# Peptides against a protein of PDB entry 2KNC: the designs that were tried, part 22

Target 1, 74 residues: chain A of PDB entry 2KNC
Amino acid sequence: KGPDILVVLLSVMGAILLIGLAALLIWKLLITIHDRKEFAKFEEERARAKWDTANNPLYKEATSTFTNITYRGT

## One batch from the design tools (peptide; made by RFdiffusion4, then SolubleMPNN)

Design b2_p13_3_s1 (from b2_p13_3, 7 letters changed)
Fold by OpenDDE base, seed 5:
Structure b2_p13_3_s1 (fold): chain B 74 residues (1-74), chain A 13 residues (1-13)
Amino acid sequence: as target 1 above (74 residues)
Amino acid sequence: LPLLLLLLGLLLL
């Protein structure tokens, strides 16, 4: 009956550690999925806002490149 | 949060 008590003790300790690890992995997985979905929405909204600004007929670019067709670099 | 839950779980054992 000595080896049975040690096996039970080690199995209970192992089970507690595995349950704790499983709970942390599930929690981390749920957060990671949530954060990635939220970040993807934020980047989509930011991309859309950039495109809407670029397509806004009232948006004047701060830099106008004037190609001087008469500039011969001589 | 996970550290607090670990401490609480260890206190309840």
Scores: peptide ipSAE 0.037, ipTM 0.646, DockQ to the pose 0.147
Fold by OpenDDE base, seed 4:
Structure b2_p13_3_s1 (fold): chain B 74 residues (1-74), chain A 13 residues (1-13)
Amino acid sequence: as target 1 above (74 residues)
Amino acid sequence: LPLLLLLLGLLLL
């Protein structure tokens, strides 16, 4: 039987749609992998910044504890 | 490849 022209047209349309969906999935996967690598780098930079802050002699804690010398605990 | 084989199989039908 010769190729049914309607079956050929529907199969080509289906193939184009599947290629389009596959391209979108690949694109989303590449972005998701990129964003996870960038996020991991930012968390490493934050971990380093906390380490550098702990070792920075110029870091003054925003919280000063004042011992009230006049506090006679009852 | 599997999609091309499916399309070719469908075309031969």
Scores: peptide ipSAE 0.054, ipTM 0.715, DockQ to the pose 0.112
Fold by OpenDDE base, seed 3:
Structure b2_p13_3_s1 (fold): chain B 74 residues (1-74), chain A 13 residues (1-13)
Amino acid sequence: as target 1 above (74 residues)
Amino acid sequence: LPLLLLLLGLLLL
């Protein structure tokens, strides 16, 4: 049976499409893993920066609670 | 991986 030229052509086209799809899936997987690691590092650095700020004796809290002594709640 | 693709290609011939 000679190679069905149509089957060879379709198999080559299918192989190219599968390689392209596999490359895109690998690329997407690598960037998704990278992004999750970078985001986890960013949240850790942000949590550390908040801790360092809370222990700084020069830090003034942005929120001051003022009790209005003239407010007689009805 | 390339050998498996070659074997699959040969199985379709």
Scores: peptide ipSAE 0.046, ipTM 0.695, DockQ to the pose 0.142
Fold by OpenDDE base, seed 1:
Structure b2_p13_3_s1 (fold): chain B 74 residues (1-74), chain A 13 residues (1-13)
Amino acid sequence: as target 1 above (74 residues)
Amino acid sequence: LPLLLLLLGLLLL
């Protein structure tokens, strides 16, 4: 039996779709890995900046609690 | 190359 022309056409179409899907999956995977590495670097730099600020003896907390000693609640 | 082999393999089945 010669190759069924319909089977050849459907197999070629299926192969093109599978390549397209595989290329999209690889592309998405590469972007996801890139973005996760860049985000991890950003969070590390942010963590370092927070530690340096916490150890700065000139850093004063923006929130100061003042107890008003004259406030006797009625 | 691997795609052509897959297509040929599917065509021979």
Scores: peptide ipSAE 0.054, ipTM 0.718, DockQ to the pose 0.120

Design b2_p13_3_s2 (from b2_p13_3, 6 letters changed)
Fold by OpenDDE base, seed 5:
Structure b2_p13_3_s2 (fold): chain B 74 residues (1-74), chain A 13 residues (1-13)
Amino acid sequence: as target 1 above (74 residues)
Amino acid sequence: LPLLLILLGLLLL
């Protein structure tokens, strides 16, 4: 019995749809991985900039802790 | 980009 023409047609249509969907999913996955890597680099650079600010000898903290040497806690 | 590819695919069908 030759392949049913309707089964072949539906199988080909289904295969095309699955390939198209798979290609879109792969594309979306690649973009999502790219964007996450770029965001991770941005957060790393932001973290480094914070550390560089903390180690900058020109950085003066906005908060000055004055130890009152005359405060006897009484 | 994916929407443009879908539109191109529909135009070529």
Scores: peptide ipSAE 0.038, ipTM 0.635, DockQ to the pose 0.137
Fold by OpenDDE base, seed 4:
Structure b2_p13_3_s2 (fold): chain B 74 residues (1-74), chain A 13 residues (1-13)
Amino acid sequence: as target 1 above (74 residues)
Amino acid sequence: LPLLLILLGLLLL
């Protein structure tokens, strides 16, 4: 039996839709991998910045503890 | 690959 023209048309339409969906999934996967690598780099840079802040002699803690010398605990 | 074989099988029917 020759190929049914309707089956050929529906199969070509289905193939185009599947290729389009596959391209979108590949694109989303590539972006997700890129964003995870960039996020991991930013977390490493933040970890380094915390290390550099801990070793920076110019860093003054925003919190100063004042011992009240007049506090006689009851 | 399996989808292409199904498509080819349907095309030959």
Scores: peptide ipSAE 0.053, ipTM 0.702, DockQ to the pose 0.103
Fold by OpenDDE base, seed 3:
Structure b2_p13_3_s2 (fold): chain B 74 residues (1-74), chain A 13 residues (1-13)
Amino acid sequence: as target 1 above (74 residues)
Amino acid sequence: LPLLLILLGLLLL
């Protein structure tokens, strides 16, 4: 049985498509893992920056509670 | 992995 030239052509086309798809999946996996690690690092750095700000004696809280001394609750 | 895919492709011929 000679190699069916059509089967060879379809197999080569299928192999190229599968290699291309596999490369895209590997690339997507690598960037997704990288992005999750970078985001986790960013949230850790942000949490640390908030802690450092809270211990700074020059930090003024953005929220000031003013008690209105003239408010007699009915 | 690529050799296994080539071998599988050759087995389908």
Scores: peptide ipSAE 0.051, ipTM 0.699, DockQ to the pose 0.140
Fold by OpenDDE base, seed 2:
Structure b2_p13_3_s2 (fold): chain B 74 residues (1-74), chain A 13 residues (1-13)
Amino acid sequence: as target 1 above (74 residues)
Amino acid sequence: LPLLLILLGLLLL
């Protein structure tokens, strides 16, 4: 009995759907890896910019701590 | 490879 034409058609359709799904999963994985690397780079650049501002001799801290030598905490 | 295995599987059915 030759191959059931319906089984051949359904198996080809199933194979195309599996290839399409695999391609979408690979594409999503590549995007997710790219976006995570780009986000990590942006956070590193932001951290570096904060360190460069902290070492800027023109940066005056908005908060000054004064030790009150007359304050005896009761 | 996977496409070839699918085509071979289809040919053997």
Scores: peptide ipSAE 0.060, ipTM 0.720, DockQ to the pose 0.112

Design b2_p13_3_s3 (from b2_p13_3, 6 letters changed)
Fold by OpenDDE base, seed 3:
Structure b2_p13_3_s3 (fold): chain B 74 residues (1-74), chain A 13 residues (1-13)
Amino acid sequence: as target 1 above (74 residues)
Amino acid sequence: LPLLLILLGLRLL
């Protein structure tokens, strides 16, 4: 039985669509892995910069919280 | 991986 020309055409079309979809999924996966690694690095660098600022003896916090022990809120 | 899937698909055909 020769290959049905219609089955061959539909199979080729289906293969092209599956390859295109697979390429998009691989691309999205690579970007997602890259973005997660970059985000984790940025959060680590930001955390480190906060620690370096907190350990600077010349850094005075712009906000000092004074607990007034005599303030009984009415 | 994609080549194995193509060969498997061609085998079903």
Scores: peptide ipSAE 0.031, ipTM 0.612, DockQ to the pose 0.139
Fold by OpenDDE base, seed 1:
Structure b2_p13_3_s3 (fold): chain B 74 residues (1-74), chain A 13 residues (1-13)
Amino acid sequence: as target 1 above (74 residues)
Amino acid sequence: LPLLLILLGLRLL
């Protein structure tokens, strides 16, 4: 029984499709891991920059709390 | 990996 040429062609096509799909999944996984690491670094740098801004002696909070000395809570 | 798939394909022939 010679190899059925149709089975060979379908198996080769299926293998190419599976390799293509696997390559896309690996590529998407690598990008997703890269983007997560870069985003975590960006959020850490942004958090540090916010802390440094809070320690700036020239930073005046836009919110001033006035204590009303006349408010005797009953 | 591609060489193993070629050998597997050749084994199914």
Scores: peptide ipSAE 0.037, ipTM 0.643, DockQ to the pose 0.134
Fold by OpenDDE base, seed 4:
Structure b2_p13_3_s3 (fold): chain B 74 residues (1-74), chain A 13 residues (1-13)
Amino acid sequence: as target 1 above (74 residues)
Amino acid sequence: LPLLLILLGLRLL
């Protein structure tokens, strides 16, 4: 007995929906992996720039601590 | 889950 025409139609509709959903999931996964790699690269570049700033001889910290050697706490 | 649905669909065919 050939497959029921209704079962064939419903299976084709279900297959199209599953392929569409799978394509969206693959697309979202690829974007999410791409964005995480780009963000990791950005944080690495930011970390390097922070290290370069810490080694910059022109950087003066906004706060200088002076010990007053003449302070006799009476 | 999707593999089980494919196997079920193939069983109906």
Scores: peptide ipSAE 0.033, ipTM 0.620, DockQ to the pose 0.099
Fold by OpenDDE base, seed 5:
Structure b2_p13_3_s3 (fold): chain B 74 residues (1-74), chain A 13 residues (1-13)
Amino acid sequence: as target 1 above (74 residues)
Amino acid sequence: LPLLLILLGLRLL
């Protein structure tokens, strides 16, 4: 039985398609992991910047007591 | 690795 040239061609095509699909899935997985790590880092940096802003003495004075000069208590 | 398996399969056929 000579190698069925059709079985060889279909096996090679199937292997190329599986390798191509696996490479695309790995690439998409790497990007998705990268984007999630970058987003987590951005939210952590934003949280830290909010803490630094809350500890900035320049923002503790934004209690402008608007003494409404026109509020003479009746 | 996959290329080696294809070449081995091709040699067995």
Scores: peptide ipSAE 0.042, ipTM 0.661, DockQ to the pose 0.123

Design b2_p13_3_s4 (from b2_p13_3, 6 letters changed)
Fold by OpenDDE base, seed 2:
Structure b2_p13_3_s4 (fold): chain B 74 residues (1-74), chain A 13 residues (1-13)
Amino acid sequence: as target 1 above (74 residues)
Amino acid sequence: LPLLLILLGLQLL
């Protein structure tokens, strides 16, 4: 019995769909890894900029702590 | 799973 032409067509269609799905999954994985690395880099650069600002001798803290010598915490 | 489906499809040919 020759190969059922319908089975051959359905198998080729299924293989194309699986290759397409695999390509989309690989693409999504690459983007997700890229975006996570880029986000981690941006958060590191933001953290460094905050540390550089905190070590700036021209930076005046917005908050000053005054010890109230009259406050007896009961 | 996808590899088993490909092998099964190839075996039906």
Scores: peptide ipSAE 0.041, ipTM 0.674, DockQ to the pose 0.094
Fold by OpenDDE base, seed 3:
Structure b2_p13_3_s4 (fold): chain B 74 residues (1-74), chain A 13 residues (1-13)
Amino acid sequence: as target 1 above (74 residues)
Amino acid sequence: LPLLLILLGLQLL
C-alpha cells in the first residue's frame, strides 16, 4: 500500500495542531504554578506586615469605643 | 515524549 498522500497530509496537520496545543497547555500550567506561588508569597508578606504593624508601640488604634452611658436611645 | 508520538504516527502509515 503506497502511503496515502491524504493520510500523510492530515497526519502532519494533526501533529502540528497537537504540538501547538501541548505547548499552550505547558505554558498555561507553568503560569498557573508561578501565579499560585507568587500569590501565596504575597499573602504571607501581607500577613507579616500586619503583624509588624500590630506590634508597633507607636500605633495606637484610634478606635476607642466610648460607650456613652448617658445616651438612652429613645 | 516526541519520539513516542512520532512512533505512534508512523504506526498509522
Scores: peptide ipSAE 0.038, ipTM 0.665, DockQ to the pose 0.139
Fold by OpenDDE base, seed 5:
Structure b2_p13_3_s4 (fold): chain B 74 residues (1-74), chain A 13 residues (1-13)
Amino acid sequence: as target 1 above (74 residues)
Amino acid sequence: LPLLLILLGLQLL
């Protein structure tokens, strides 16, 4: 039986759509993996910078908690 | 899925 021209056209259209969808999924996957790795590095660097600031002998904490030993909360 | 489409295409040819 000769190929039904309509079936051939629909199959080609379907194949193009599937290739396009597959390309978008691969692209989205690659970006998502990249962004997660970059974000993890950024949070590690930020955590390290916070620790370095906390260990800086020039860093004075803006909040000194004075325990008032005379405050007997009723 | 792709194998079924190939078999369907081959059956229609």
Scores: peptide ipSAE 0.035, ipTM 0.650, DockQ to the pose 0.074
Fold by OpenDDE base, seed 4:
Order: C-alpha cells, then sequence, then structure tokens
Structure b2_p13_3_s4 (fold): chain B 74 residues (1-74), chain A 13 residues (1-13)
C-alpha cells in the first residue's frame, strides 16, 4: 500500500516539532551545565576571598568593641 | 519515549 500522503505530512510535521523541542532541551541543558560550573567557580573564588580576608593583616573589622572604662554599673 | 514514537510512526509508514 503506498504511503498515505496525510500520514507522511503529519509524520514530517511531528518530526520537525520533536527536533525543535529536542534542540531547545539540549540548549537548556548546556546553559544549565554552564551556569552551574560558573556558579561553582564563583563560590570557590568567594571562599578564597574569605580566606584571604581572614589572613589579610590590613583587614580592619568595621566593628570596634569599646570597653567603657568609666561604666561603673550601679 | 520520543524514539519509540518515531519507530511506531515509521512502522505505520
Amino acid sequence: as target 1 above (74 residues)
Amino acid sequence: LPLLLILLGLQLL
């Protein structure tokens, strides 16, 4: 039996839609993997910067504790 | 799943 022309047209349309959806899923997957790698690198750099700040002798804490020597708690 | 649908479609052709 020759291919039904309607079945051929619907199969081609379905194949184009599936290829389009597959391409979008692959693209989203690649971006998601890229962004996760970049975020992991950013968190590693942030962790290093925190360690470098803890070891930096020029880092002055913005919070200074002043002991008021004149506070006689009555 | 999509590959199975393609194979089923190809069997109808």
Scores: peptide ipSAE 0.040, ipTM 0.670, DockQ to the pose 0.124

Design b2_p13_4_s1 (from b2_p13_4, 11 letters changed)
Fold by OpenDDE base, seed 2:
Structure b2_p13_4_s1 (fold): chain B 74 residues (1-74), chain A 13 residues (1-13)
Amino acid sequence: as target 1 above (74 residues)
Amino acid sequence: LLPLLELLRLLLE
């Protein structure tokens, strides 16, 4: 029985669509993993910079709370 | 490309 031309066409179209979809999924997965790893490093560096600033004895918070000792709330 | 050509060959046999 000669090759069924319709089966050949549908199988080739299906294979192209599956390869295209697989390539898009792999591409999206690689980008998503790359971006998440890069963002995690930036957040770690930012967390470290905050810890280094908090441990700096020259760093004074910009906010000073003065408690008025004469204010006894009624 | 290679796996697509092999699939095409298998469908023509």
Scores: peptide ipSAE 0.071, ipTM 0.742, DockQ to the pose 0.124
Fold by OpenDDE base, seed 5:
Structure b2_p13_4_s1 (fold): chain B 74 residues (1-74), chain A 13 residues (1-13)
Amino acid sequence: as target 1 above (74 residues)
Amino acid sequence: LLPLLELLRLLLE
């Protein structure tokens, strides 16, 4: 049987759609893996920077407790 | 590209 032109058209269209879907899935997967790795690295660097800041003898806590001398605790 | 050309060849045979 000669090639059914409808079968050829539908198979080519199906192949293009499958390639397009595969490309979108790969793209989304790569972005999702990249973003998770970058976020994990950022949180590790932030945790390390917090430890280094806590060990800095020049670090003063930004919280100053002002004792209001007029505050009579009831 | 290659698998698409091979599929096209198999459908035209």
Scores: peptide ipSAE 0.066, ipTM 0.735, DockQ to the pose 0.100
Fold by OpenDDE base, seed 1:
Formats: structure tokens, sequence, C-alpha cells
Structure b2_p13_4_s1 (fold): chain B 74 residues (1-74), chain A 13 residues (1-13)
């Protein structure tokens, strides 16, 4: 049976499309995994920096609580 | 490239 030229053309086009889609999916997967790993490191570093700031003896909270000793709770 | 050439060969047989 001679090669069906239509089947050959459609199969080549389909193969190119599938390879292109597979490459895009692999690319998107790789960047998504990379970005998640970098974001996890960034959040860990940010958490450490927040703890270090909380332990800074020069850090004064913006909120000062004044106990009014003259307030006799009636 | 090689698997695409093999698929093309199988379609031309």
Amino acid sequence: as target 1 above (74 residues)
Amino acid sequence: LLPLLELLRLLLE
C-alpha cells in the first residue's frame, strides 16, 4: 500500500505540535519548581530576619503601653 | 530527531 501522503502530513504536523506542547509543559514545570524552591528559601530567610529583628535590643515597639496609675477603676 | 525519523520511516513503509 503506497504511503498515504495525507496520513504522513497529518502525523508529521501532529508530532511537531505534540513536541512543541511537551517542551512548553516541561519548561513551565521547571520554572514552577524553581520559583517554588526560591520562594521557600526567601520565606525562610525573611522569617530568620524577623526573629533577629525581634531580638534586637534597640528595637522599640511603635506601641507603648502606659499604665495610668491614677485610674481608680470604680 | 531519531524517534521522529523512525516514525516517518514506519509511516512510509
Scores: peptide ipSAE 0.069, ipTM 0.736, DockQ to the pose 0.118
Fold by OpenDDE base, seed 3:
Structure b2_p13_4_s1 (fold): chain B 74 residues (1-74), chain A 13 residues (1-13)
Amino acid sequence: as target 1 above (74 residues)
Amino acid sequence: LLPLLELLRLLLE
Protein backbone atom coordinates (compact mmCIF):
# COMPACT_ATOMS: atom_id res chain seq x y z
CA LYS B 1 0.00 0.00 0.00
CA GLY B 2 1.82 3.14 -1.16
CA PRO B 3 1.79 6.05 1.31
CA ASP B 4 -1.32 8.19 0.88
CA ILE B 5 0.22 11.46 -0.31
CA LEU B 6 -2.69 13.42 1.23
CA VAL B 7 -2.16 11.76 4.64
CA VAL B 8 1.59 12.49 4.44
CA LEU B 9 1.01 16.16 3.49
CA LEU B 10 -1.67 16.71 6.18
CA SER B 11 0.49 14.98 8.83
CA VAL B 12 3.54 17.13 7.95
CA MET B 13 1.41 20.32 8.00
CA GLY B 14 -0.18 19.25 11.30
CA ALA B 15 3.25 18.46 12.81
CA ILE B 16 4.66 21.88 11.75
CA LEU B 17 1.60 23.65 13.25
CA LEU B 18 1.85 21.63 16.50
CA ILE B 19 5.62 22.32 16.81
CA GLY B 20 4.99 26.04 16.17
CA LEU B 21 2.16 26.13 18.73
CA ALA B 22 4.24 24.18 21.29
CA ALA B 23 7.19 26.57 20.79
CA LEU B 24 4.88 29.60 21.29
CA LEU B 25 3.36 28.05 24.45
CA ILE B 26 6.84 27.25 25.87
CA TRP B 27 8.00 30.79 25.01
CA LYS B 28 4.91 32.36 26.65
CA LEU B 29 5.38 30.14 29.72
CA LEU B 30 9.08 31.10 30.06
CA ILE B 31 8.25 34.84 29.73
CA THR B 32 5.37 34.55 32.24
CA ILE B 33 7.66 32.77 34.77
CA HIS B 34 10.44 35.32 34.15
CA ASP B 35 8.11 38.33 34.56
CA ARG B 36 6.59 36.90 37.78
CA LYS B 37 10.09 36.32 39.25
CA GLU B 38 11.26 39.79 38.21
CA PHE B 39 8.10 41.43 39.61
CA ALA B 40 8.50 39.49 42.89
CA LYS B 41 12.14 40.72 43.16
CA PHE B 42 11.05 44.29 42.37
CA GLU B 43 8.37 44.19 45.11
CA GLU B 44 10.91 42.70 47.58
CA GLU B 45 13.46 45.45 46.75
CA ARG B 46 10.72 48.11 47.05
CA ALA B 47 9.63 46.68 50.40
CA ARG B 48 13.30 46.67 51.60
CA ALA B 49 13.79 50.28 50.42
CA LYS B 50 10.64 51.28 52.37
CA TRP B 51 12.01 49.59 55.52
CA ASP B 52 15.42 51.27 55.07
CA THR B 53 13.65 54.66 54.63
CA ALA B 54 11.54 54.10 57.76
CA ASN B 55 14.73 53.34 59.77
CA ASN B 56 16.64 56.32 58.34
CA PRO B 57 16.86 58.96 61.16
CA LEU B 58 17.35 61.61 58.43
CA TYR B 59 14.01 60.72 56.77
CA LYS B 60 11.35 63.33 57.45
CA GLU B 61 7.84 62.42 56.37
CA ALA B 62 6.85 64.34 53.23
CA THR B 63 3.71 65.39 55.14
CA SER B 64 4.73 68.20 57.47
CA THR B 65 1.87 69.56 59.55
CA PHE B 66 2.53 73.29 59.72
CA THR B 67 0.55 74.95 62.49
CA ASN B 68 0.02 78.43 61.12
CA ILE B 69 0.08 80.45 64.39
CA THR B 70 -1.42 83.44 62.53
CA TYR B 71 -4.38 81.38 61.21
CA ARG B 72 -7.36 82.50 63.21
CA GLY B 73 -10.04 80.13 62.02
CA THR B 74 -12.77 82.54 61.48
CA LEU A 1 13.49 16.63 15.05
CA LEU A 2 14.44 12.91 15.37
CA PRO A 3 10.93 11.76 16.55
CA LEU A 4 9.38 13.78 13.69
CA LEU A 5 11.69 12.11 11.15
CA GLU A 6 10.79 8.70 12.63
CA LEU A 7 7.06 9.53 12.39
CA LEU A 8 7.60 10.59 8.76
CA ARG A 9 9.47 7.32 8.09
CA LEU A 10 6.58 5.29 9.60
CA LEU A 11 4.11 7.23 7.39
CA LEU A 12 6.19 6.39 4.27
CA GLU A 13 6.20 2.60 4.98
Scores: peptide ipSAE 0.064, ipTM 0.722, DockQ to the pose 0.105

Design b2_p13_4_s2 (from b2_p13_4, 9 letters changed)
Fold by OpenDDE base, seed 5:
Structure b2_p13_4_s2 (fold): chain B 74 residues (1-74), chain A 13 residues (1-13)
Amino acid sequence: as target 1 above (74 residues)
Amino acid sequence: LLPLLLLLLGLLL
């Protein structure tokens, strides 16, 4: 039975749509993996910078909490 | 995708 021209046309259109969708999914996956790796590095660097600032011997905390051990709240 | 392609090929023969 010769290929129905309508079946061939619909199959080619379906194949083009599936290839386009597959390309978009691959592209989105690659970007999502890239962005997550970059964001993880950025948060690690930011965390390190915060720790380095906290351990800086020149960093004077704006708030010193003195626990007065002699304060009996009576 | 592969089984769909094989089904299409089998329909075209």
Scores: peptide ipSAE 0.047, ipTM 0.691, DockQ to the pose 0.086
Fold by OpenDDE base, seed 2:
Structure b2_p13_4_s2 (fold): chain B 74 residues (1-74), chain A 13 residues (1-13)
Amino acid sequence: as target 1 above (74 residues)
Amino acid sequence: LLPLLLLLLGLLL
């Protein structure tokens, strides 16, 4: 009995759908890995910028701590 | 993917 034409058509359709789904999954995986690496780099650059501003000799801390040597806590 | 496609084609012939 020759190949059932319905089985041929359904198998070809199934193969095309599986290839399409695999391509979408690979594409989504590549984007997700790229975006995570890029986001990690941006957070590192932001952290570095905060450290560089903390070492700026023009940065004056808004808070000064003074030890009151005359304060005898009663 | 390729071996699965060849298996499917071989099951179809």
Scores: peptide ipSAE 0.053, ipTM 0.713, DockQ to the pose 0.114
Fold by OpenDDE base, seed 4:
Parts: sequence; structure tokens; C-alpha cells
Structure b2_p13_4_s2 (fold): chain B 74 residues (1-74), chain A 13 residues (1-13)
Amino acid sequence: as target 1 above (74 residues)
Amino acid sequence: LLPLLLLLLGLLL
């Protein structure tokens, strides 16, 4: 039996839709992998910035502890 | 791959 023209048309339409959906999934996957790599790099740079701040001789802690010399604990 | 294989099988039949 020759291929039914309606089955051929519906098959081509279904194939185009599946290719379009597959392309969108691949695109989303590539973006998600890119964004995760960029986020990992930003977390590494933040970790380095914390190490640099801990070793920075110009970093003054915003909290100064003053011992009140007049505090006679009861 | 599976839906494409089922489609080709349906076209053959």
C-alpha cells in the first residue's frame, strides 16, 4: 500500500515539532551548564576575596571591643 | 529515537 498522504503530512509536522522541542531542550541545557560554570567561578572569586580580606592589613573590623576599666564586677 | 522508529514502522506498514 502506498504511504497515506495524510500520514506523511502528519509525520512531517510531528517531526518538525519534535526537532523544535529538541533544539529548545539542547539550548536550555547549554545555558544551564554555562550558568552553573559561571556561578562556580563567582563563588571561587568570592572565596578568594574572603581570603584577601582576612590577609588585608587595611581591613579594620567594624566591631571594636572596649574593655570598661571602671567595671568592677559585683 | 523511539518515536522516529515507530513513525518509520507506521509508514512501512
Scores: peptide ipSAE 0.048, ipTM 0.697, DockQ to the pose 0.116
Fold by OpenDDE base, seed 3:
Structure b2_p13_4_s2 (fold): chain B 74 residues (1-74), chain A 13 residues (1-13)
Amino acid sequence: as target 1 above (74 residues)
Amino acid sequence: LLPLLLLLLGLLL
């Protein structure tokens, strides 16, 4: 049985499409893993920066609670 | 992966 030229052509086209799709999936997986690691590092650095700021004796909290002594709650 | 793909392609021919 000679190779059906149509089956060869469709198999080559299918293989190219599958390789292209596999490459895109691998690329997407690598960037998603990279992005999650970078985001986790960013949140750790942000948490550390907040801790260092809270221990700085020169840091004044931006929020001052003023109790209005004239407010008699009804 | 490549040799498995070539084996599948060779089985389809």
Scores: peptide ipSAE 0.049, ipTM 0.700, DockQ to the pose 0.172

Design b2_p13_4_s3 (from b2_p13_4, 10 letters changed)
Fold by OpenDDE base, seed 4:
Order: sequence, then C-alpha cells, then structure tokens
Structure b2_p13_4_s3 (fold): chain B 74 residues (1-74), chain A 13 residues (1-13)
Amino acid sequence: as target 1 above (74 residues)
Amino acid sequence: LLPLLLLLELLKL
C-alpha cells in the first residue's frame, strides 16, 4: 500500500516547521552567548578602568582630614 | 535527527 499522500504532506510540513523552530532557537542561543561574553568583557574592562581611576594621582578626595596638633583639650 | 529518521521510516512503508 503506497504511503498515504496526506501523511507524507503533513510529515514534511511538520519537519519544515521543526527545522525552522530549531534554527531560530540555535540563532537565539548563539546571540545570547555572544552578548553575555561581550557584556562580561565590558564589565571586566570597566572594573579595570575603575581601579586605574582609583589610582589616578589627579584624584583629590572631596574630604581632607586635618589633625589639629595644636588642639589642647582643656 | 529523530524527526528525519521517522520521516525516512514512513517513506519505506
């Protein structure tokens, strides 16, 4: 008995839909992995730049503590 | 792979 033409057509349509969905999922996964790797590099570079800024000899703290050595608490 | 194997099996029947 030859394959039911309707079963063959429905199976081919289902296979095309599954391949299309699988391709979209793979594409989304690749983008998501790429973006996470790029964001991780950006945060590492930003962290390094913050450390370099903390060691910037031009940075003056807004607060200076002066010890008044002439203060005799009497 | 599985749906393709099922399709090949359906084409043999």
Scores: peptide ipSAE 0.038, ipTM 0.664, DockQ to the pose 0.099
Fold by OpenDDE base, seed 5:
Structure b2_p13_4_s3 (fold): chain B 74 residues (1-74), chain A 13 residues (1-13)
Amino acid sequence: as target 1 above (74 residues)
Amino acid sequence: LLPLLLLLELLKL
């Protein structure tokens, strides 16, 4: 008995759906790996830039310690 | 490859 035309149609549809799902999973995996690597690199570059700014001899700390002359703490 | 082999097997039945 030749293959049931319905079984052939369902198998082709199932194969297309599986290929589509596999492509979406691969795409999502590649993006997720890319974004994590790019974010890690960005945080490393930001950390380096913060260290370079902290060592800039032109950077005066914005923390002026205002010694309240009126506060003699007991 | 695997789904294509399965399809070829179904076509032989």
Scores: peptide ipSAE 0.038, ipTM 0.669, DockQ to the pose 0.126
Fold by OpenDDE base, seed 3:
Structure b2_p13_4_s3 (fold): chain B 74 residues (1-74), chain A 13 residues (1-13)
Amino acid sequence: as target 1 above (74 residues)
Amino acid sequence: LLPLLLLLELLKL
């Protein structure tokens, strides 16, 4: 006996919905992985830019902190 | 792939 037409229609509708949902989940997963890799690169570049600013050979600190070994804080 | 194989199996019933 051929498949019930109602079972075929419901199975096709269910398959389309599942394919659509799977495509959205794959798309969201790919974006999330991309964004995490880009954010990790951005934080690494931002860290390097802070190190380059701290090691600027033209930047002389206006204040040198000397620890006075004889200063026992009151 | 999997939902397409499942659909093909349902069409054989």
Scores: peptide ipSAE 0.039, ipTM 0.664, DockQ to the pose 0.128
Fold by OpenDDE base, seed 1:
Structure b2_p13_4_s3 (fold): chain B 74 residues (1-74), chain A 13 residues (1-13)
Amino acid sequence: as target 1 above (74 residues)
Amino acid sequence: LLPLLLLLELLKL
């Protein structure tokens, strides 16, 4: 029996759909891995910058603790 | 390449 033309058409359509789906999944996976690596680097750089800012001798906290020397707790 | 080989195999059947 010659190749069923319907089986050939359905197999070609199925192959194109599977390739398209596989390409989209690979693309999404690559982006997701890239974005997670870049975000992890960004959070590390941001954490380092926050530590350097906390050690800025020009930064006076708006909260001054006054030790009341006259408060002898009875 | 793989889907082309599968298509050639299906066409040979």
Scores: peptide ipSAE 0.041, ipTM 0.678, DockQ to the pose 0.121

Design b2_p13_4_s4 (from b2_p13_4, 10 letters changed)
Fold by OpenDDE base, seed 3:
Formats: structure tokens, C-alpha cells, sequence
Structure b2_p13_4_s4 (fold): chain B 74 residues (1-74), chain A 13 residues (1-13)
């Protein structure tokens, strides 16, 4: 008995849909991995820029906090 | 999430 024509048509349609979904999942996975690597670099560069600003020898903090050793909080 | 839900729905069929 040959395969039922309806079963063959439904199996081909299902296979095309599965291939399309698999391709979209692979594409999304590649983008997500790319974006995470780019975001990690951006956060590293942002952290480095903050450290470079804090270590600027021309930047004097306008406020110096001195702990007064004689101040016992009332 | 959406394509993964579609894949799960197709596996249930």
C-alpha cells in the first residue's frame, strides 16, 4: 500500500514549517550571543571610562570627607 | 520565547 497522499502532503508541510522555525531559532540564537558579547564590551568600556575619570590627576574632588576622631555622635 | 512556544505547540500536535 503506497503512503497516503494526505499523510505525505501534511508531512512535507510540517517539515517546511520545522525547517523555517529551526532557521529562525538559529538566527535568534546567533543575534542573542552577538548582542551579549557587544553589551559585555560596552559595560567594560563604560567601567574603564569611569575609572579614567576617577584617576584624572587634574580632577580634585570639591568635597573631602574627613573623619573627625573627636566627634562622638551625640 | 514565541518561536519556542510555537515549536512546543507543534510537538503537541
Amino acid sequence: as target 1 above (74 residues)
Amino acid sequence: LLPLLLLLLLLEL
Scores: peptide ipSAE 0.023, ipTM 0.575, DockQ to the pose 0.097
Fold by OpenDDE base, seed 1:
Structure b2_p13_4_s4 (fold): chain B 74 residues (1-74), chain A 13 residues (1-13)
Amino acid sequence: as target 1 above (74 residues)
Amino acid sequence: LLPLLLLLLLLEL
């Protein structure tokens, strides 16, 4: 049975499509892993910056509790 | 290389 020229053509086309799809999936996976690592680093740096801002002794909370010294609780 | 390997696999089938 000679190789059916149609089977050879279809198999070559299918192989090119599968390689292209596999390359796109690998590329997307690599980017997704890279972006997740960079985002995790960014969230860690942001968390550290938030902790340093909370411990800044120059940060006066905008909440001034005025104790009204004239409030004699009746 | 890969299309040649696939061609060999199809020639054996």
Scores: peptide ipSAE 0.034, ipTM 0.654, DockQ to the pose 0.110
Fold by OpenDDE base, seed 5:
Structure b2_p13_4_s4 (fold): chain B 74 residues (1-74), chain A 13 residues (1-13)
Amino acid sequence: as target 1 above (74 residues)
Amino acid sequence: LLPLLLLLLLLEL
């Protein structure tokens, strides 16, 4: 009994759909891994830049202690 | 591999 032409067509269509779905899943997985690595790197670089700014000898803390000239401590 | 094997099995039937 020759292969039912409908079964062959459905199997080829199913194979194409499975390959397409697998390609989309691989693509989404690669992007998701890339984005997580890039975000982790960005947060590490931002943390390092904050440490370098804290050690910058030009960074005077904007804590101007205004001594109120009228505050004579009782 | 699996869909190709399935296609080959369907061609022998």
Scores: peptide ipSAE 0.034, ipTM 0.650, DockQ to the pose 0.112
Fold by OpenDDE base, seed 4:
Structure b2_p13_4_s4 (fold): chain B 74 residues (1-74), chain A 13 residues (1-13)
Amino acid sequence: as target 1 above (74 residues)
Amino acid sequence: LLPLLLLLLLLEL
């Protein structure tokens, strides 16, 4: 008995929908992995740039600790 | 793989 033409049509439609859904999920996963890698790289570069800016040789901290060697606590 | 195997099995019946 040949396969029921309706079962074949429904199975082909279901397979196309599953392939389409799988392709969208793979695409979304690839984008999400790409975006996370790019974001991690940008945050690392930003962290390095912040460290270089924090070590700005022109930045003098407003607080200077002077040890007064002449202070005899009496 | 599973849906393709199921489709092949349905085509063989």
Scores: peptide ipSAE 0.032, ipTM 0.639, DockQ to the pose 0.084

